Peptides against a protein of PDB entry 8HF1. Designs and how they scored, part 79

Target 1, 320 residues: chain A of PDB entry 8HF1
Amino acid sequence: NVMLYATKPTEVMVSFPHQEQVLTVTRLISAEIEKFYVSLDLMNIGVQPIRRSKSLQCLRDPSKKSFVKQLFNDFLYQMKEYGIYAASIAIISLIVEFDIKRRQAETLSVKLMHRTALTLCEKIRHLLVQKLQDMTYDDDDDNVNTEEVIMNFSTPKVQRFLMSLKVSFADKDPKDICCLVFVERRYTCKCIYGLLLNYIQSTPELRNVLTPQFMVGRNNISPDFESVLERKWQKSAIQQFRDGNANLMICSSVLEEGIDVQACNHVFILDPVKTFNMYVQSKGRARTTEAKFVLFTADKEREKTIQQIYQYRKAHNDIA

## One batch from the design tools (peptide; aimed at target 1 Q21 M151 P156 R160)

Design b2_p28_7_s1 (made by RFdiffusion4, then SolubleMPNN; from b2_p28_7, 13 letters changed)
Fold by OpenDDE base, seed 3:
Structure b2_p28_7_s1 (fold): chain B 320 residues (1-320), chain A 28 residues (1-28)
Amino acid sequence: as target 1 above (320 residues)
Amino acid sequence: LPPLEELELPDEEKFKEAEERRKKLLES
């Protein structure tokens, strides 16, 4: 019962400027995805045999088109919320997913649909990588994974997050660090993980200090549909964090009840706190002495965010 | 209720410089 321990972490707010990234490349990518949706709606994939999966609950759209649109919508969200650098990592996850779905396709029409989606992802990847390379002065250094490139192609929110990590953890003993990073979406965990690996490798003060891992929340989809690989990864990541071999864990808000995550000294909420339950559950992980609970807000939403946090504090104190 | 502590990140100037660099690189 996480509610009973009135953990009194220091609550910290980090403000960032609300900048709409007016990038030509982001507009081009968005327009290409919109054109693809028009083409996707015109695709006749036939009547898919209703696989009566015994669990009646997930009415997965029988057309499989909604799943394709969901992945691209999630990508567009990540590109907007985290920036072009994060998007270059996120697109690889779409490529992998669509290649798996293409290989698993039972019909030629479904195979063609996933192939068309894959071709679009490869085009998007090329556009993103090209824009990352355009900033490297040296035509010969294909290394788009520098601190400078990561910072310049990240959103103000992600820039403030990375600097908050640098300020908080530079030259510290890895054993004194137990950090959680909460994100809203499952796919963001892997994207931010890849970004952090590259950032830590490019930042000498964080090399050998931070060892990140990520947990993909179990989809409420029955454990039978989780790939053996995903289950192995989750078990390994949790065990590494328990053993202290990893000291930073990226989690989606779906920390299922029962992942005994250790008491942490830092909890970062990278995405907006949308619910009281998310506030209490995430804050309830900051249990060490002098634990910090760090929130990120746009300057334009600062007052609204403060008021919402005070309401959550009051409601939490009334239950405690 | 203790106020939310604002983490003043050192180097707001570096953020402004990175933002100006980003703006220049986005205009090119």
Scores: peptide ipSAE 0.273, ipTM 0.843, DockQ to the pose 0.616
OpenDDE base, seeds 1, 2, 4, 5: peptide ipSAE 0.231, 0.238, 0.254, 0.272; ipTM 0.823, 0.826, 0.826, 0.841; seed 1 fails the geometry check

Design b2_p28_7_s2 (made by RFdiffusion4, then SolubleMPNN; from b2_p28_7, 9 letters changed)
Fold by OpenDDE base, seed 5:
Structure b2_p28_7_s2 (fold): chain B 320 residues (1-320), chain A 28 residues (1-28)
Amino acid sequence: as target 1 above (320 residues)
Amino acid sequence: LEPLEELELPDEEKFEEALERREKLLKE
């Protein structure tokens, strides 16, 4: 029971400025998604045959439109919270998902819906990549994956996160590193993973120091949507992290589901800690004597974050 | 209760530079 371990990691906070300004490309992409939602609502996809598959999800959206909207809403969230660089990676995950759904479509109308979504994702990808390239005079795809481009097109939260990684791990022995990065959403794991791969490759001080992996918890809502490949990837990623072949693991809050990972010396909470359980479980992974538990907060939310953490500390001490 | 320590980031100048560059991009 992770709650019984009085692990006292050093809790530290990283503040970042809030930027209200939104890139023109982000506004354009948001407007294109909104136009697509209007078009999607007008699409007659017919009554889908309710196959008696035990998944509660088939009952909630017989049209599969809500799932399409969910993926785009998650993308919009990632673009806002992590920036357009992370969004350029996140959109690839939507492309892959909609291509799978297009191929698996039982009706022509559903196939067309996923095709239209895919075409929008390709347009969004082009707009994002073009904006990343506008800073690099050279059209070479490799030129958009520089430390500078990643930093400039990341939100202040992600900038501070990358700097925190660089400061924490520059020129260290990979064996001395056991790092967890917690994010709120499962799709964020993959885009932050892709961002970190490119950042580590472009940052000599982290090259051969950090080997990232990502894991998403079990999709309890739809085990049928977990591809055999995704389940194999999750098992492989966990095993690589256990074996020390990976030393940084990006996790969604779904580590609540009892995934046993080793004691870590660093735990980064990239997204706001929304629950006491998330606080206790994530903090409970920082088990070494020198373990750091790093929280990220916007400057405007700093005081509220501090008070919330003090409440969680008090509640944790009352249970221990 | 021990105060939440702020993580000292020695590369603060690089952050400010990256932030300024981003702010310029946001104004375009």
Scores: peptide ipSAE 0.447, ipTM 0.914, DockQ to the pose 0.799
OpenDDE base, seeds 1, 2, 3, 4: peptide ipSAE 0.377, 0.416, 0.384, 0.305; ipTM 0.891, 0.900, 0.891, 0.765; seed 4 fails the geometry check

Design b2_p28_7_s3 (made by RFdiffusion4, then SolubleMPNN; from b2_p28_7, 14 letters changed)
Fold by OpenDDE base, seed 1:
Structure b2_p28_7_s3 (fold): chain B 320 residues (1-320), chain A 28 residues (1-28)
Amino acid sequence: as target 1 above (320 residues)
Amino acid sequence: LEPLKELELPDQEKFEEAEKKRQELLEK
């Protein structure tokens, strides 16, 4: 019995300084969202008609207010965890979602609620873009999508992630790259995708090397909330990655859904590994010779992260 | 258990410069 010693991926840790981003703009945005929550709680949107085919999530939030708050809370998390540059992209996803919800509104009160949320998102987008423009010296170059702007307005975690990509993939053959990037949240996939598109385009060493795609995990609570468009996009993105038309895939929780992706040579875990299953499944995709499994940790959480990974390694070896 | 390898990233100075510029922009 030739035990095919599956070459275990090299596990790599990247540390980053923990910084509280105390930007005046982030405080202003947070305060505007809190004011909006007070206004939202005072809005009378009535009882929404329960259609028989509504997902369990629609049954839990008949007012649709909790969903609005969830999207803004997710945005606030992304702004904190990834920075104001990433937030300027993340807010676009909220704008798209609230515009769809505004158009699909069954009542005038619900339409107004989503319109108010959309107006706040446009204000937030303006505040973020204006702050990004404060770094552009030339009045004529409205291009906030430079390597310098992206780096300066990203969190230390994102800065180290981008540099890790540059170091790992600069001037390589695109065919030799099969990279996964795991994030915790669905909306983070789109945010990091947009950030990577701009970063790759601004970085000469990566422009013809990395072709990113993203896929979001299916919401376990409601497969019906995935628009037919999102399902088509996921299938297309996976197929492009299988065909080698994309060589970097950003994923949230997708491996738990049994999506068969080819063996990768790089796996980046941008967010903390919270579960043993996430560790095993993500690491299990790094199957090529010399595959790398890269983790990001704050310096203050370094020892805790190391101990957690050793516990997961032990648990994995006890099951194997 | 093989220890986790730490990735040394080049350009620590660029991170410090980016942070300095960010702090200068925070004070405005």
Scores: peptide ipSAE 0.268, ipTM 0.835, DockQ to the pose 0.620
OpenDDE base, seeds 2, 3, 4, 5: peptide ipSAE 0.243, 0.251, 0.257, 0.254; ipTM 0.813, 0.833, 0.652, 0.830; seed 4 fails the geometry check

Design b2_p28_7_s4 (made by RFdiffusion4, then SolubleMPNN; from b2_p28_7, 13 letters changed)
Fold by OpenDDE base, seed 3:
Structure b2_p28_7_s4 (fold): chain B 320 residues (1-320), chain A 28 residues (1-28)
Amino acid sequence: as target 1 above (320 residues)
Amino acid sequence: LEELKELELPNQEEFEKAEARRQKLLAE
């Protein structure tokens, strides 16, 4: 019986300055979304036909308007928390979602609602891309995906995260890397994945070192409503990570207990640890020798974060 | 209680430069 000494991971904190300054483009986008909410509240989408057979489950589905507002609120959160570069990737996911829902619309009123949301997303995309391009001095290089553009248009938190990856993994052997990145929200997984693909491609020291994947937690919605494409993507992403073809996995905190992810040597918590369960579950994935568990905190929240981690550590030791 | 280690990021100056650039770009 080789007692696998469960080596406790080294807990690391990275501080970042609080961003008080808001871009003019961010204010403009927020104002356009607020105007859209006023218009959305005035839209008569009619009484949705209660499909008799699914009536009990459909009563739990948020209204079609509530879902539209949720997606834009998630976008606003991502723009604030991760920056306008991440927002330029996030808006594409909204465009795809609203186009699907527009095509699946059973009524003209619902189709029009999703079309109006889509038109707003295209306007937002244009505003974001224009602001990213205005900084490329070379009019000829439409490539907004440089390391410099990514860093300049990311929040201090994301800048510190990207540099933490560069410092941790520059010129390392890909086989020696098993990294998890935890985020709070499902849509953040895809956004940070797209950002990392572009950053890694633009960073020679990480090129061919890091191969990212993302895992979208199963919606608490019945597995029956999960698209065949999403299920295929999840299975493929998990398999690539198990086979070592991917060495960095971005996942939401809703790792259902059933996702057997391997023991990792790095665990990054990009968003604040809100619960003891999140702390224990995420830290519990850092199981290799010399594993690191890395947290990000704003300077103003540093003391509070330290105290919270010590409380969680104490509570974990009292249960163990 | 092991103190939380700070990750020393070697390029504090690069962050300060990137942040200064970002602030300039935020002001435009």
Scores: peptide ipSAE 0.362, ipTM 0.875, DockQ to the pose 0.714
OpenDDE base, seeds 1, 2, 4, 5: peptide ipSAE 0.246, 0.250, 0.181, 0.229; ipTM 0.821, 0.823, 0.581, 0.822; seeds 4, 5 fail the geometry check

Design b2_p28_8 (made by RFdiffusion4)
Pose (drawn by RFdiffusion4):
Structure b2_p28_8 (pose): chain A 320 residues (1-320), chain P 28 residues (1-28)
Amino acid sequence: as target 1 above (320 residues)
Amino acid sequence: SDEEILEQRREIAEQFKEEGVEYEPIPD
């Protein structure tokens, strides 16, 4: 009876070769951000509330410097984990966030700090577009070139995930498919969402089948990439997925708990599984029959992750 | 160095295009 309304989806793996080498432009950007941090640390904005540790044992920077560093560090993480083009999209989210803070800002010193951060972010955007541009010698067709650069300017993890996404839904009806993708970090959702938008508008077979939509938790990141203060579109993403308007969901441990959704055909956990409860809930989200469940881990982490999954399965058996 | 890294990535991308997706079930 439970299997009538419940389903044990087939759980499969998608291993990918993990490499450690990085590109030179990554070193250049790292140096540029380090120079910016060193300069900003001494910004000496108007006196701010003292921020100490959780236990007050060690000091902390003012909340604003912490916020700027956090955003830049998130951008660097997105670049380290998902390739150059992932950073190319993520830098636009940083530009939007710094423009919103400029608007919210309430002092000349803080405003100046945010404006200069915006300037550096735009310089970084131009740097990313520059390396992305210095590969058009391969060919002139920007669509297939977008597909090719995405396959080439991405980590093996990103290549492998997008490869599995293409192969799983090559020419199926958009109505027939209902899938979710889970990622860990907040701005990674928007970054990878924008990457999928580009890829959907880069391939002929997937162009009219997949509809990517992303949503995150609190401290709601901006939904657009336009910097126009107000937008005309009003319908929400969750309601879209419930209404079938969107079929590809990009969330980060937000939809895993509580949020009712129709039974989904596929679930892709882009970032490695960490918690037993979250594993159980994410698997349960693939509530439809013949549901397919997908995981991505590094080759080096294969034994560890498989052993961890065995620990989970055995724990499920033990509890039962 | 950058060219070598890009060549390696191209080779991996070609392999993925040729092999497709290999779904590895986790046995009991």

Design b2_p28_8_s1 (made by RFdiffusion4, then SolubleMPNN; from b2_p28_8, 12 letters changed)
Fold by OpenDDE base, seed 5:
Structure b2_p28_8_s1 (fold): chain B 320 residues (1-320), chain A 28 residues (1-28)
Amino acid sequence: as target 1 above (320 residues)
Amino acid sequence: SDKKILEERRKYAKELKEKGVILEPIPE
C-alpha cells in the first residue's frame, strides 16, 4: 500500500488594503435600490400560489419579491466587494434575469414588478458606465474595457487578484495551467468571468494564455427552474475545462454542484474562507506538484486569517 | 472624496504594475 503522500499545496496569502470609503455613485445606486425596496414592498402582486416543488429545500421564501431583493442584494455585495467595474458586468446579469422573469410573468402585477426592477437596472447600468467613461480622457475611445479602467475601478482585492493572475501566468503555455477560482456567491462567478474576459483581452501577456470558464452553481431551489440551456452550458463549461479547452474555472462550490474537476496547480480563493469544509474542499483541488493555494485577505484581517488557517490545518491533520 | 478614492486605487494599480504582487507563503 503505497500511501500516496498527497503533495500538500503551498498556501499563499495576498494582502490588500481595506477601503472603507465608498464612491458617490455606489452610494447613489444603494439609495436607489433602497427606494425601490420601499416601492416593492408597497406593490400588490397578489397571493402567489406556492408551487409545491417536491424538493425538500422549499425553505426559501417563494415570494417573487424576495427573489428580486436577493438579486439586488447580490449586486450590492458585488459592487462593494469587487468594485464598480465588476458591478457594470453584474448588472447585465440582473437585466437578463428580470427580462426573462418579465416575459414569464403569469400576472400583470408580477410583470410590472419585474419591469420596474428592469428599469432600475438600466438606470444603474447607465450610472456605472458613465462613471467608467469619466476616466477615459480621450473623448473618442469609449473603450471602458482597458486594463487601466478595469484596475482603477476594481477594489484592492480584485486588483491584486488580477495582478496575481498576470504574474503567475504571463507568457506561460496554456497546457501547463489548471486554475480554479473560488467565489462565495453564484452570481459572482458570471461577474468575475466577464471581468476576466475583458482583462485577458486587454492584457497581451494573457490573451492566448488564459481561457476562462465559469460554473453556474445549481439553483438549490429546484432543478426545474434551471433552464435546459443553463444545464447544458454548465456541462459544456466543465467538459471544456476537463478537455483543457479552458484552463481557468470560476466556481462558487465544487462539491455542492457535484462537479468532479481535475487536479489543479493553482487554486485562488477570492472571497474569505468561511468554513472548514470550504477550506478542505478547495485546498483539496490543488493536488499537482508545486500547486499553489492562494488566499486574499484585508491587511486588518491578516492575522485573523492566518490564525484561522492554522486552526483549519490542525483540524485537517486531526482527521487525516 | 471620489477623487481621493480613485487616486488611491490608481496608485495601488501603478504600484502593483511596477512591483508586482507579493505572494506571501503562510508559515507552517
Scores: peptide ipSAE 0.451, ipTM 0.918, DockQ to the pose 0.813
OpenDDE base, seeds 1, 2, 3, 4: peptide ipSAE 0.450, 0.431, 0.442, 0.441; ipTM 0.917, 0.910, 0.917, 0.915

Design b2_p28_8_s2 (made by RFdiffusion4, then SolubleMPNN; from b2_p28_8, 11 letters changed)
Fold by OpenDDE base, seed 1:
Structure b2_p28_8_s2 (fold): chain B 320 residues (1-320), chain A 28 residues (1-28)
Amino acid sequence: as target 1 above (320 residues)
Amino acid sequence: SDEKILQERRKYAEELKEKGVIYEEIPP
């Protein structure tokens, strides 16, 4: 049992203020998506040809509408949980997905559905980028990718996460860093990856220190959504992390699939720990002598988070 | 207002730059 001799990581909490106030642009975007859902429900896309693989059939949305709604729901979640800057990156992933699906559409009605979704995504992207630009004081620097813009348009959780990286890793040797960042949703991996690339590039103390990668779990519902490119990317990303060419890995549920990664000195849990398995697997990666297991919690949920960790510790000790 | 939300976020970013991040150890 490899856990018997592992140094227990220091379990750390970072609290952040909960903000219920929503930006006007966020409300506008949410309302546009809701209007789109009404329109989407009225779209007649016909019966999709049943591809004969019985096992995958039960997981297919025969209308392909549920997947469109899922992507927009994931986007809405990211916009809420991570802020407008993260949303401006997240929307690009939707644009890419809907453009692929539009090109792969077997019927004109399905093609039109994905085109309509894509048009909405472009509108959303414009609204987000415009809002990011409105606060760049310097008319001359159209660069929305500054440390200041990233921080100002990020949620208090993301601000603290970024600052935690800066404080923890500023001017360190890249070889001494092995960091995991866990997120709940697949699309959040790409979003936070893009955010980190821009943040690291805008932060001199991190620019040559952190090399991020991301890895997303296999979508059990449709392997067809994993492009050959995404599978190649995942294999490359994990290999770069193993070889030390990348020192920060953003993960979703991928570790539940038994992907072995090296012992890490920092494990960040950016989203709430929802399962005992997630707790054990993520914590079990923090194996170095000074390893930190860092949780982010809203101030109002602090006590609940502590109690949940105690329950998981107890359950882990009862199995050990 | 949007301005109030963004001012609050800016303030949080400034406070984080000044004070860093507080790591609270979860008690045993």
Scores: peptide ipSAE 0.546, ipTM 0.948, DockQ to the pose 0.825
OpenDDE base, seeds 2, 3, 4, 5: peptide ipSAE 0.512, 0.536, 0.514, 0.522; ipTM 0.940, 0.946, 0.940, 0.942

Design b2_p28_8_s3 (made by RFdiffusion4, then SolubleMPNN; from b2_p28_8, 11 letters changed)
Fold by OpenDDE base, seed 1:
Structure b2_p28_8_s3 (fold): chain B 320 residues (1-320), chain A 28 residues (1-28)
Amino acid sequence: as target 1 above (320 residues)
Amino acid sequence: MDKKILEERRKYAEKLKKEGVIYEEIPD
């Protein structure tokens, strides 16, 4: 056990104000999703044929309704936690997923279910984009992908995260940057990736500095949800990050043990650290000299976050 | 209501641009 004297990263906390106030568009979208759940529960889609190759999870959801609800619940979470700009990116992933599921539907009833979900996603997308456009001051610039729009429609957490990237990496050599961003949920990786692409493109100081990629952890329970394209993307993204062709990697908390990623100088934890394993794995990637391990916390949860980090430090020292 | 929320976020974004991000080190 070469516990090499890895320089302990500086553990840093960025506090953000908690906002209880919800946009009218967010309330409307939430109400439309709840109405859809009532309709979804009333849909008779019959018993789906069990394909012998289906994962154990596919055996538990013969109706495929639970997966539809999971995607919308993840979307609702992203809209709440990251804001309506991030939600406008997240909804595209649902549209793509439901269109694939609609085309792959073995029965007319299942096809109709996914079509209804897709129609709702298109309505949600329209509501989000309309709201982003309504607040663009430039009547002539239909471009909702400006730094100002991204910042104004992001949550305080995301605003701080984006500014942390700008302050940390503006005008730096791309080769000197090795950054990880950890998020809790699988679909958040792609959402934050899309947000970062637009933010970097709208921020001159970052355009030639940051090259983001994303990696979704393998859901060992549902390999059927990993398209061959997603697996190829993951392998390519990891390789680009190893080769230095990408210098920012967005990861879900389900980093499989054994992704050999280089020593990073910045590790951002965008969502709360919920497990000791997540703490050790993420912190253990910040191994360069002057490496930073950055946590984002609501002001009201600041003390709780500090105490949780102390518990994890203690637990790590007791096993070391 | 929405205008107020977005105005608060705008003011906050402008504050962040001027002041940067405060990094608080978690003590040992």
Scores: peptide ipSAE 0.472, ipTM 0.919, DockQ to the pose 0.814
OpenDDE base, seeds 2, 3, 4, 5: peptide ipSAE 0.436, 0.452, 0.470, 0.457; ipTM 0.832, 0.917, 0.919, 0.922

Design b2_p28_8_s4 (made by RFdiffusion4, then SolubleMPNN; from b2_p28_8, 11 letters changed)
Fold by OpenDDE base, seed 4:
Structure b2_p28_8_s4 (fold): chain B 320 residues (1-320), chain A 28 residues (1-28)
Amino acid sequence: as target 1 above (320 residues)
Amino acid sequence: MDEEILKERREYAEELKKEGVILEEIPE
């Protein structure tokens, strides 16, 4: 039994300044979503027929209002945590979802609810894009997808993340890169994927070096509701990463214990490590020689983050 | 207020471009 001396990854912390100040556009968007919630609560959408799929006793909110609120709450989180550039990408995912739900609506009232949500998303998108355009110096009117715009409209955390990628991977052989990026929320995977595509395309040193992919964790709540498309995408994304056709994989923390991902040389944790299991599972992917496990922390939470990592290290050593 | 926030973010982005990012190893 060759005890593969699993070289412990180097645990690295990247600190970023905490910004409490909120852009006017962010406040306006938040207020519009709150107004929408009031209107949503007043909407009479009737009792939806409970399709008795026997397995999931999860009483589907007969109104589907909770799902609408969840998507907007996830969007608000992304806008706060990643910035308005990331939010401009995240809102597209809501637009797509609400358009699908609008088309699938069995009742006029549900169709109108999703249409109202969609109209709000288009307004939000316009407000975000307009704010991004206000800083484009170049006479090429419409391209908000520059390195400068991405950096300036990202949160300090995302700025440090992007720069960490640049410093780590600039001018490297793409074959030498096996990178995981962990995020907490499934919808963040698509948002950060879109952000990275634009950033890589705008950053010459990363062009042809990084090929991103994303994997949305299975909704443990209802595998039956995962679209055939989402399941196909997950399988394809994992296979591309295994085959080396993608060298950066964005994953939600819901990497089920069963996703066999290869040993990586870089693991970035973009969101706070909230659980011991997340720590062990994510760190356990950084198994190559000189592997790095990179955490992001606000300066004010630096010490708390260090202490939490020490607690997790101790707990891991006590089980091993 | 927005101008100050955006100025600060730009200054941080410029600093990061100039100095890079500090990768601090968490001691054992």
Scores: peptide ipSAE 0.469, ipTM 0.924, DockQ to the pose 0.805
OpenDDE base, seeds 1, 2, 3, 5: peptide ipSAE 0.465, 0.460, 0.464, 0.467; ipTM 0.920, 0.919, 0.920, 0.920; seed 2 fails the geometry check

## One batch from the design tools (peptide; aimed at target 1 S154 R160)

Design b2_p29_1 (made by RFdiffusion4)
Pose (drawn by RFdiffusion4):
Structure b2_p29_1 (pose): chain A 320 residues (1-320), chain P 29 residues (1-29)
Amino acid sequence: as target 1 above (320 residues)
Amino acid sequence: EESIEELEKREEEMEKELEDYEIKPLEDP
C-alpha cells in the first residue's frame, strides 16, 4: 500500500575524474583579490559596532567587511569548484548585489567601499570574458562554440553533470520530464542556473525540452541579471514548478524539507551527500514510479562515499 | 556487501550510457 503512493527510486552513481591542477588566470585573480583584501582591511570606515566571536574569545571584522569578504570568497569558491564560466555568471550576481547595497547604503564611506568593490568585480568580469574569448580560434559558430567552451572551461565534475543531463533528456517531451537538482552553496544555484540557461541556448536537442528554474532560502538573492530596480514578471518559481511551467529546478536544501511538489522523474545531487536525513528526504522527493536518483562524487571519494551510503542504508534497515 | 555490489553495477551501467562522450582536463590556451 505504501508503495502505491510511495516509491523506492533506483539509486545510481555518476563518478567523474577529479583533478587538482588549476589554470594560471586563477592564480592571477587570486592575487588580485588578495591585493583587494589587503587594501580593504585598512579601509577604516566610520566606526562600527565591535564584532567578536560567538564565544567572544577572538575579535572579528565589522559586519560590512565580513559581508564583502564573504561574497568574494563565495565567488572564489564558485570559480574553484565549477570552472571559469561558472565564475563568469557568478560575477554578475556579485555586481547586482553590490549595486543593491549601494542603493541601500547610508554613508559616503560605506558607499565608496561598495562602489570600489563593484569596480573590482567588473574588472574581474572583463578578465573572465577575456579568457573565454581567447578560445574562439577553434571556430566561429558561437552556439556550438558555447557548448564546446562549456565542455572545456569547466571542471570534470561540471562536464560530467551536464553530460548526464544531456543524455538523460535528449529529445523527450518537456511535459514528460520532472526533475530536481540539488546544490550546496547559495549563489552556486544562481551561477549554475545561468550556466544551464546558456547551455540550453547552446544545444539543438535540449533547446525546447528543459526549463531551468532556481530558488533559494532566506536572504533572498536577486532573481535577475539586469540591475533594473523593478521587474515586470511576478509569478513565483515554486508556483511555476507546481504549475508545470518550469521543469528543471535548481535549489539548495530548501525544497528537500516540507515544500510540497508533484512527483519528480529525476533527482540530481550535484554536490556530495552529507547528511542521512537529507539523503532520505531527497530520495523521497523522487516520489514517482521508475524515478531515477543521481549522485556525483569524486573518484578519490568513491570508497568513502560508498561506505557512507552503506552506513546509511544499513541504518535504514536497522531503524526499520 | 550486496548493497555495495548493486551500487557498483549501477555505476557501470551509467558509465556505459556515457561512453559516447569524453571528459577533458582544464588546459591553458

